Peptides against a protein of PDB entry 8OXM. Designs and how they scored, part 156

Target 1, 371 residues: chain A of PDB entry 8OXM
Amino acid sequence: FKAEFRLAGGVNLPKIIDCVGSDGKERRQLVKGRDDLRQDAVMQQVFQMCNTLLQRNTETRKRKLTICTYKVVPLSQRSGVLEWCTGTVPIGEFLVNNEDGAHKRYRPNDFSAFQCQKKMMEVQKKSFEEKYEVFMDVCQNFQPVFRYFCMEKFLDPAIWFEKRLAYTRSVATSSIVGYILGLGDRHVQNILINEQSAELVHIDLGVAFEQGKILPTPETVPFRLTRDIVDGMGITGVEGVFRRCCEKTMEVMRNSQETLLTIVEVLLYDPLFDWTMNPLKALYLQQRPEDETELHPTLNADDQECKRNLSDIDQSFNKVAERVLMRLQEKLKGVEEGTVLSVGGQVNLLIQQAIDPKNLSRLFPGWKAWV

## One batch from the design tools (peptide; made by RFdiffusion4, then SolubleMPNN)

Design b2_p17_8_s4 (from b2_p17_8, 9 letters changed)
Fold by OpenDDE base, seed 4:
Structure b2_p17_8_s4 (fold): chain B 371 residues (1-371), chain A 17 residues (1-17)
Amino acid sequence: as target 1 above (371 residues)
Amino acid sequence: SRLENTVAALEAALLSY
């Protein structure tokens, strides 16, 4: 280890450390403190298995459908070492950084990221109708710009086209596998894009197995497919390459049902793997900036609405695990809302759910569904 | 970990088919 470290930024102030291996090679490592990296490590292993399944199939192999993985070494319940994703940037940093964000650069007359967040926070406790109206106003005045990522990074038209396809394939693969594993929506800082490959790297996998549905503001989308995510695909959007790559990924997942169920069953019943959502984790994931001042632990008992979603947590661990397995089996059979769908029908439903402004308007404003 | 061993065993079992 070198004596010097850099801060990567963010709430947990992860440390970037350069390490010299026994092979004499320098490797950058991210040391996270105060985070449980066991879930990240497990999910990376599941992604590797999904990649193995995708590589076995000729149709997915020809399309180079893969989820980008990184090395995770959990050291304790509160510390671990990650491979630093060199040459990656958070999508949120590229899009909505206060100084040099692409929205500010390309759309200087649109609402600021702060104005959008403020407007959506003001309606956070309002009706779904009011949330939808404000979300539509925000979307009208905050137009997508993520197309410019590939245009800035890849000046050659042939390379640009290839990288836009790589991006689209990466979004498709991660969306479908993320849906199967129940990763839900992903905060824009937890999606990295590789500046060389245009592929996505999903980090901080603290929500899995649809545990995002039991958050104080439940997730309403199967995966993140916001307007900027779609804009990065170019003029075809969700049609053509994206849809076909989703269908081919879903086909491999459905055809691998027994394998995926067996893997997830082993993970769900591992006593060392805490995948369940706890109230403290839920509060941390959806913490309001305003609530930092009022964390006096006055357990005022009377917020009845939080009790309704918390009262469904009174199911024994085994019943929660069984429900997750049953829902996984349904997904892998193409059962959506009690109806058996074809691969194309299921993928279509998931895309429609993910891009629906009504679903997006209901998401937690902190996760910036308008980006 | 026990999980790594189980995943490695599953991966090995998957690689043996």
Scores: peptide ipSAE 0.009, ipTM 0.393, DockQ to the pose 0.020
Fold by OpenDDE base, seed 2:
Structure b2_p17_8_s4 (fold): chain B 371 residues (1-371), chain A 17 residues (1-17)
Amino acid sequence: as target 1 above (371 residues)
Amino acid sequence: SRLENTVAALEAALLSY
């Protein structure tokens, strides 16, 4: 390890450390503090298993359908080392998080990312109708630009086309695998794009098994399929590549039901895998910029209230685990809202849910559903 | 554009295989 570190952006200020491998190559490592990286490690193993299933199927193998994985080394319940995805950028950094963001460069007359966020924060406590109206106004005045990522990075037309296909396949695979696993918190900082492959890397996997639905502002979409995500696919949008890759991924997942259920069951009952949402985590994930001032350090969790009878905690946990398994089984059978759907029907429903501006308008403003 | 249409047609064709 080098003696120097850099800070990555974000509230937790993760440390970027350079290390020299036994091969003499320098590799960046991200040291996260305050985050339970065990969830990331477990979910990376699940993604590796999903990749194995996708490689066994001829149709998904031919399409090179894979979810990108990274190495996680948990050091404690609140610290670990991630293999920093060298040559990746957060989609939010490219789009909105700098003065040179693609929205500002390509759409200088649109609303700023700050104006969009402010407008959506102002209506956060309002009706769903008011949220929808403001979201539509924001969307009208904040047009997608993510098509320019591939155009900037890949100047050769044949390479550009290949990379846009790789992007679209990566979005499809990660969307369906993420939906099956109930992956939440898919904000623009938790999705990286590889600047060489155009593939997505999903990070911060702490919201899984639909635990995003029990957040103070519930998650209302199965995966991130926002206007910029779609714009990166090119002129066909969600039609053609994306839809077919979703269907082929879903087909492999549904045909692997027994394997996936067995794996998830083992993980849900692993005492080292804390997948449950807790109130502190929920507050952390949905903090308002205005609420940063009132979080006095007096969240000394007084050791006193955690003496709820171990038996009642265990019974509550088991009931939640059973519900997660039941819902996973439903998804893998194509049961949506009590109806059995075909693979195409299920994928279509999920796409419609993910792109519905009514669902998107209801998300927490920090998720940036207009991006 | 004509390029976007050609790319969409190539996408449609690559996906029919």
Scores: peptide ipSAE 0.014, ipTM 0.412, DockQ to the pose 0.016; fails the geometry check
Fold by OpenDDE base, seed 5:
Structure b2_p17_8_s4 (fold): chain B 371 residues (1-371), chain A 17 residues (1-17)
Amino acid sequence: as target 1 above (371 residues)
Amino acid sequence: SRLENTVAALEAALLSY
């Protein structure tokens, strides 16, 4: 370990440390001191399994459809070491950094990221109609710029095209697998982009199995397919390569139903894997910047009185786990809204749900659905 | 531009696969 560390930012002040391995290689590592990295570790194992399924299928293997994974070493329930994804940047840092964000550089006359955030926060408690109107005004005055990521990083036209294709395939694979697993909290800081490969790295995997739908502001989209995410795909947008890669990924997932159900069942009943949304976690994920001051975690353990019988807690947990498994089985059968869809029909529905400005306008403002 | 035409041709070729 080097004696120096850097801060990665955020409330938990994760430390970036440089380590020399026994192989003499320097590796950057992120040390988180307050997050339960077991959830990330478990979800990385599920992603590795999904990658194994995708590599076994000839059509997905030829398309190089994979989810980017990182190494997680949980040290405790509150600490662990992440492999720092060297040469990655949060998409939010590239797009909406205050000083040199791509929106500010390429669209200097558009609304600032701060103005967009403020407008959406002002309507947060308003009707869905008012949220939709303000979201449309924000979107009109905040035009997508993520196409410039590949243009800045890849000056050779042939490399640029290959990297834009790698990006589109990465979005498709992660979107479909993320949907199957019910991955939530896909805000612009939880999605990294690799500056060399143009592939996405999804981090902070603590909201899974559709637990984002039970947040105080429920998640209304199956995955992040916002205007900037689409702009990075180029002129075809969600059509062609993206749609076909989604369909081929969904086909592999549906054909692997028994394997996926068995693995998820083992995880849902693992007493060491807390995947359930609790009220404190829900508050933390949707905290207002203004409310940060008062919630000292007084873990007053002394609320003894919710001795709901251990039997009622276990029965409630089992009923939630069963509902998660049933919903996973439905997704893997192509059951949407009580109808059995083809792979193409299911993928089309998910794309339409993810790009619908009515769904996007209902998201928590911290998710930044206009980006 | 020559780049836009190359991109459009590559996109059309990828739509054909």
Scores: peptide ipSAE 0.014, ipTM 0.394, DockQ to the pose 0.015
Fold by OpenDDE base, seed 1:
Structure b2_p17_8_s4 (fold): chain B 371 residues (1-371), chain A 17 residues (1-17)
Amino acid sequence: as target 1 above (371 residues)
Amino acid sequence: SRLENTVAALEAALLSY
């Protein structure tokens, strides 16, 4: 380890450290000191298994459909080491950085990211109709710019096209696998894009198995497919390559039902894997800037009342795990809202749900569904 | 632009595959 570290930013102030391996290679590591990395580690193992399934199928292998993975070494319940994703940037940093973000550079007359957030926060407690109207006003005055990522990074037209295709395939694969695993909507800071491959890296996998639906503001989309995510695909948007890659990914997932169920069952019943949503985690994920001042954890709430019968907690956990497995089985059978759909029908429904402005307008404003 | 035309041609070629 080198004696120097850098801050990566964010609430937990993760430290970037340089390490020399036993092979003499220098590697950057991200040290998190406040987060449980066990969930990230487990989800990376599931992604590796999904990648193995995708590589075994000829149609998905030919399309190079993969989820980008990173190494996670949990050290404790509150600390661990991540492989630093060198040569990646958060899509949120590229899009909505206050100084030089792509929206400010390409659309200087549009609303600022702050103005958009303010408008959506003002209606957070309002009706769905009022949220939809304000979301449409925000969207009209905050036009997508993510197409410019590949245009800035890849000046050669053939390379540009290949990289936009790699991006579109990466979004498709991560969207479908993310839906199967119930990752839900992903905050724009938790999606990294590789500046060389144009592939996405999903980080901070703290919401899985549809636990985003039980947040104070429940998720209303199966995955993040916001206007900027779509704009990065180019003129065809969700049609053509994206749709076909989603269908081929879904086909492999559905044909691998038994394997996926067995793996997820083992993980859900692992006593070391806490995937359940707790109130503190829910508050952290949907914290308002105004609420930062009052969450001094008076951790002095007496240890006495948490002796709720271990039996009732265990029975409640088992019922939640069973419900997650049942819903996973439904997804893998193509059961949506009690109807069995074909792969094409299921993928179409998921795309329509993910791009619907009515669903997007109902998301937590802190997750920036207009980006 | 010339880029957009090359893009549209490459997209059309990939839609034919």
Scores: peptide ipSAE 0.017, ipTM 0.455, DockQ to the pose 0.015

## One batch from the design tools (peptide; made by RFdiffusion4, then SolubleMPNN)

Design b2_p18_1_s1 (from b2_p18_1, 9 letters changed)
Fold by OpenDDE base, seed 2:
Structure b2_p18_1_s1 (fold): chain B 371 residues (1-371), chain A 18 residues (1-18)
Amino acid sequence: as target 1 above (371 residues)
Amino acid sequence: MEEERLRELIELDRLRRE
């Protein structure tokens, strides 16, 4: 390891360290403290398994459908080392950076990212109708610009086209696999884009198995398919390549039902893997930007020594795990809202749910559903 | 210019669907 470190921004001040491998290559790493990286490590293993299933199928292999993965090394329940995703940028940094964000550059007369956030925060505790009206006003005055990412990064037209396809395939694969696994908290800082491949890297996998639905503001979309995400696909939007890649991914997931259920069952009952949402984690994830100063997440895992009888905790945990497995089985059978759907019908429903302004308007303002 | 590039790219997308 080099003797020098840099601080990454954010409340937890993660340390960026450079190491020289036994191969003589320098590798940047992110050291997180006061964070449980075990969930990220487990979810990366599940993504690698999904990638193996996708590579075995001829149709998904031909389309190069894969979820981008990174190395996670948990060191303790509160610390670990992440592979630095070199050559990636948060989609939020590209889109809504205060000084040089793509929205400000390409749409200087639109609402600022701050104005949009303020308007949605003002209605956060209001009716769904009021949230929807303000969300539609925000959307009208904040037009998508994510198409410009590929245009700025890829000047050659043939490369540009290939990278836009790679992006669209990456969105499709991660959306369907993320839905099957119940991946939540897909805000614009938890999704990185690779500046060379145009593929997405999903980070901070701490909300899985639909635990986003039990947040104080429940998640109302199956995955992030917001206007900028769609704009990055180009003129066809969700039609054509995206839809077909979703369908082919869903076919592989449904045809791998037994394998996926067995894997998730082992993980859900692993006593070393806490995937359940706790109240402190829920508060932290939906904290106001103004409140960032006081809540040091002393995720004291030790304060769970509320002496509820071990039997009652175990029974409650088992009931949640059983419900997660049952819902996973339903998804893999194409059961949505008590109806059995075809792969095309299920994918269509998920796309409609993800793009519905009524669902998007109900999300926590920190999720930035207008982006 | 942008609209012509868009048409060429739509046609390239069509040719790759065959």
Scores: peptide ipSAE 0.019, ipTM 0.461, DockQ to the pose 0.015
Fold by OpenDDE base, seed 4:
Structure b2_p18_1_s1 (fold): chain B 371 residues (1-371), chain A 18 residues (1-18)
Amino acid sequence: as target 1 above (371 residues)
Amino acid sequence: MEEERLRELIELDRLRRE
């Protein structure tokens, strides 16, 4: 280990450390404290399995459909080590960095990221109609710019085109796999893009199995497919390559139903894997930046007094796990809103739900659905 | 598709000269 560390940004101030391996190679690692990495580790294992299924199918293998994975080593219930995703940047840092974000560089006359956030926070407790109107005003005055990522990074036209296709395939694969696993919407800082491959890396997998639907502000989209995410695909947007890659991914997932159900069942009943949403985690995920002052987590361990009978906790947990498995089975059968859909029909419904401004306007403003 | 690709490449070349 080198004697020096760097801080990564964010509330938990994770430490970036450099390690020299026995092979003489330097490896950067991220040490998180006050964070449970067990869910991230489990989700990476599920992604590796999904990748194995995608590599076995000829059509998905030819398209190189994969979800990017990273190494996670949980050390305790509140600490662990992650592989540093070298050569990646958060899409939020590229798009909406306060000093030199792509929105400011390419659209200097649009609303600032701060103005957009302020407008949406002001209507957070308002009607769905008021949220929609303000979201549409924000969208008109904050135009997408993520196309410029590939344009800046890839100067050769043939390379640029291939990298934009790699990006589009990565979004499609992660969107469908993320929907099946119930990852929901993703904060813009929790999606990394590789500066060499243009592939996405999803980090901080603390919401899975549709637990985003039970947040104080429920999720209303199956995955993140915001205007900037679509803009990165180029002129075709969600049509052509993206749609076809979603359909081919969904086809593999549906044809692998038994395998996926068996593995998710084992994970849902693992006593070491707490995937359920608790009130403290829900508050933390949707805290306002202004409320950072007083919640010293005096997690006084002493509120153990809800000795709800172990039997009632176990029965309640089992009923939640059963509902998650039932919903996973429905997704893998193409059952949406009580109707059986074809792969193309299901993918179309999911795309329409993900891009609908009415759904996007209802999301938690902290996750920046206008980006 | 090919025309859309050509338009995007022309726009990319424009943006690199500005």
Scores: peptide ipSAE 0.011, ipTM 0.362, DockQ to the pose 0.016
Fold by OpenDDE base, seed 5:
Structure b2_p18_1_s1 (fold): chain B 371 residues (1-371), chain A 18 residues (1-18)
Amino acid sequence: as target 1 above (371 residues)
Amino acid sequence: MEEERLRELIELDRLRRE
C-alpha cells in the first residue's frame, strides 16, 4: 500500500488508498469506516447471479444487458474495502455540483439546485397536494440536462450513439433487477456513471427488499426514472430501447423464479446478514443536513433494551422474512396490486409509477426527485 | 457551435431509428 491516502467526500469521509499488486499494477481502493459493507457484498453476489442469468439468455446477451458490479471485502461489522470504480462520477456531482454542475452550465437562468432543495424542504411536512404543486413549480424552472453527459464525453457521433445506447441498456437492466430485489435509496450520489462506458454503477446497497417503504418518508417509486435519467436516453426517452430492455430483463427474471427465490431465501435467513431496517438507520438515511450538526448521537443508549423475549424477536424476524419472500414471488409471477400482469403490462406499470410526478413529489427531499 | 452539433446529433439519432 502507498503511505498516502485521500479523503473521499461525504459524511463518513472514506479513505482512498492506492495499492501495488504482486503483478506490479497500481489499484485504487476505498476504505469505509463506520459502515457495514456486508449488505453491499451480498447484493453484489446477487447482481453477479442476475448477470449470469442474463448472459445465458440469447436475447439479453445480444443486447449486452448487465448490471455493473464492484468488489467488496468486509473487514468488520463497521469497516471494509471497496474496489474504487476508477473513471466513474456520481450523477449528482455531474448534474448538481454547486460550482460546475451541468444544470448551472447549460441552464444558468433556471433555479439553482439549492433553491430547488430549499423549496421542497419547506413543504416536507405539508400535504401531498402542496408537495405536488411545489414539485411541479420546481420541475418547470429546473429543466433536464443529462443528455450533455454523453455529448461532452463522446465527441465522435458514432461513439456518442453507442454510448447513449449503453447508458439506456444499463438504466433498464439495473431498474428491473433493482425492482425485483426491492433496492431503495437511489438518490443521485448512490448512482455512479462510468465516463468511458456510459454504464451506471449502483453503490450503497443498504436499503433492499423494499425496506425503503418503511422509512419515515416511504419510498413511492420502484426505481429512479427521473427527468434527467430519461433525458440521458435521448429523444426516445422511455420508449423503444429502454422499454424493450426492461421487458427482456423482466422475462429472464420471471423465467428464473425458482433460482432467485432459493438464493434470496438463503440470504434472508443467514444470521450474519442483517437486511432489516432498524429505527436508527432509518433516521440516519433521512436526516436533514442542518440536523447533522446537533445530533451528536449522545447514544445515551439507555439500554432500555426492551428485552422483547428472544422468541418474540425471532418470530417477528421470521414473519418479515416470509413477507419479503412472498412479495418477491409475486413480482416474479407478475402480480401487482392483486392482478397478474404480462411482462409488457408489468413493465408499463413500473415505468408509469416511476415517472408519476405525484409519486416523485412524495419522496424525501434528499432523494432529489426533480433531478 | 454546441446547438448546431446538438441538432446534427438529434438528426443522426432520428436517421438511425428509421
Scores: peptide ipSAE 0.015, ipTM 0.392, DockQ to the pose 0.016
Fold by OpenDDE base, seed 3:
Structure b2_p18_1_s1 (fold): chain B 371 residues (1-371), chain A 18 residues (1-18)
Amino acid sequence: as target 1 above (371 residues)
Amino acid sequence: MEEERLRELIELDRLRRE
């Protein structure tokens, strides 16, 4: 380890450390404190297994369908080491975070990111109809610009085309794998893009197994397929490459049902793996002020003394685990809303659900569904 | 394909000059 560290920004001030391996190579690592990385580590293992299944299939291997993974080493319930995703940027940083965000640069006459967020926060407690109307107004005055990412980074036309295909394949693979696993909290800071490969890296995997549906503001989309995500695919949008890559990913997942169920069953019943949503975690996820106001969650250890009888906790846990497994089995059979769908029918339903402005308008404003 | 990329590059170059 080098003697020097840097602070990454954000509430938990994670430490960036540089390590020299026995191979003489420098490797940057992120040391997180006050964060439970066990769920991230488990989900990365599941993604590696999904990648193994995708590499065994000829059609998905030819398409280079993979979900990007990073190394996670949990050290305690509140600390761990992450592989630093060198050469990645949050899609939110590129699009909206800085004064030089792509929306401000390419659409200077549109609403600012702040104006959009303010408008959606003002209607957060309103009817679904009022949320939809304001969301449509925001969308009309905040047009997508994510096509410019590949255009800025890849000047050569042939390279640009290959990278846009790599992006589209990465979105498709991560969307379907993420849906099967019930991955939530897919806000614009939890999705990184690699500046060299144009592939997505999903981080902060703390909402899985559809636990996003039990948040105070439930998640209403199967994955992030917002207007900027689609704009990054180019002129064909969700049609052609994206749809076909989703179908081929879903086909591999459905054909691997027994393997996936066995893996997830072992994980759901692991006593060291708390995947359930708790009220404090739910509050932390959906009370994020726009500004980095240090809400130190003084998780005082003492609030664990809600002495719900251990027996009632265990019975409630087992019933939740069983429901998650049943829902996973349904997804892998193509059962949606009590109907058995083909791979193409299921993928089409998921795409329609993900792009539906009625579903998007109902999301928590911090998810930034207009981006 | 080349024509689509050329149109996109012309648009990008316009937007970078504005």
Scores: peptide ipSAE 0.021, ipTM 0.374, DockQ to the pose 0.018

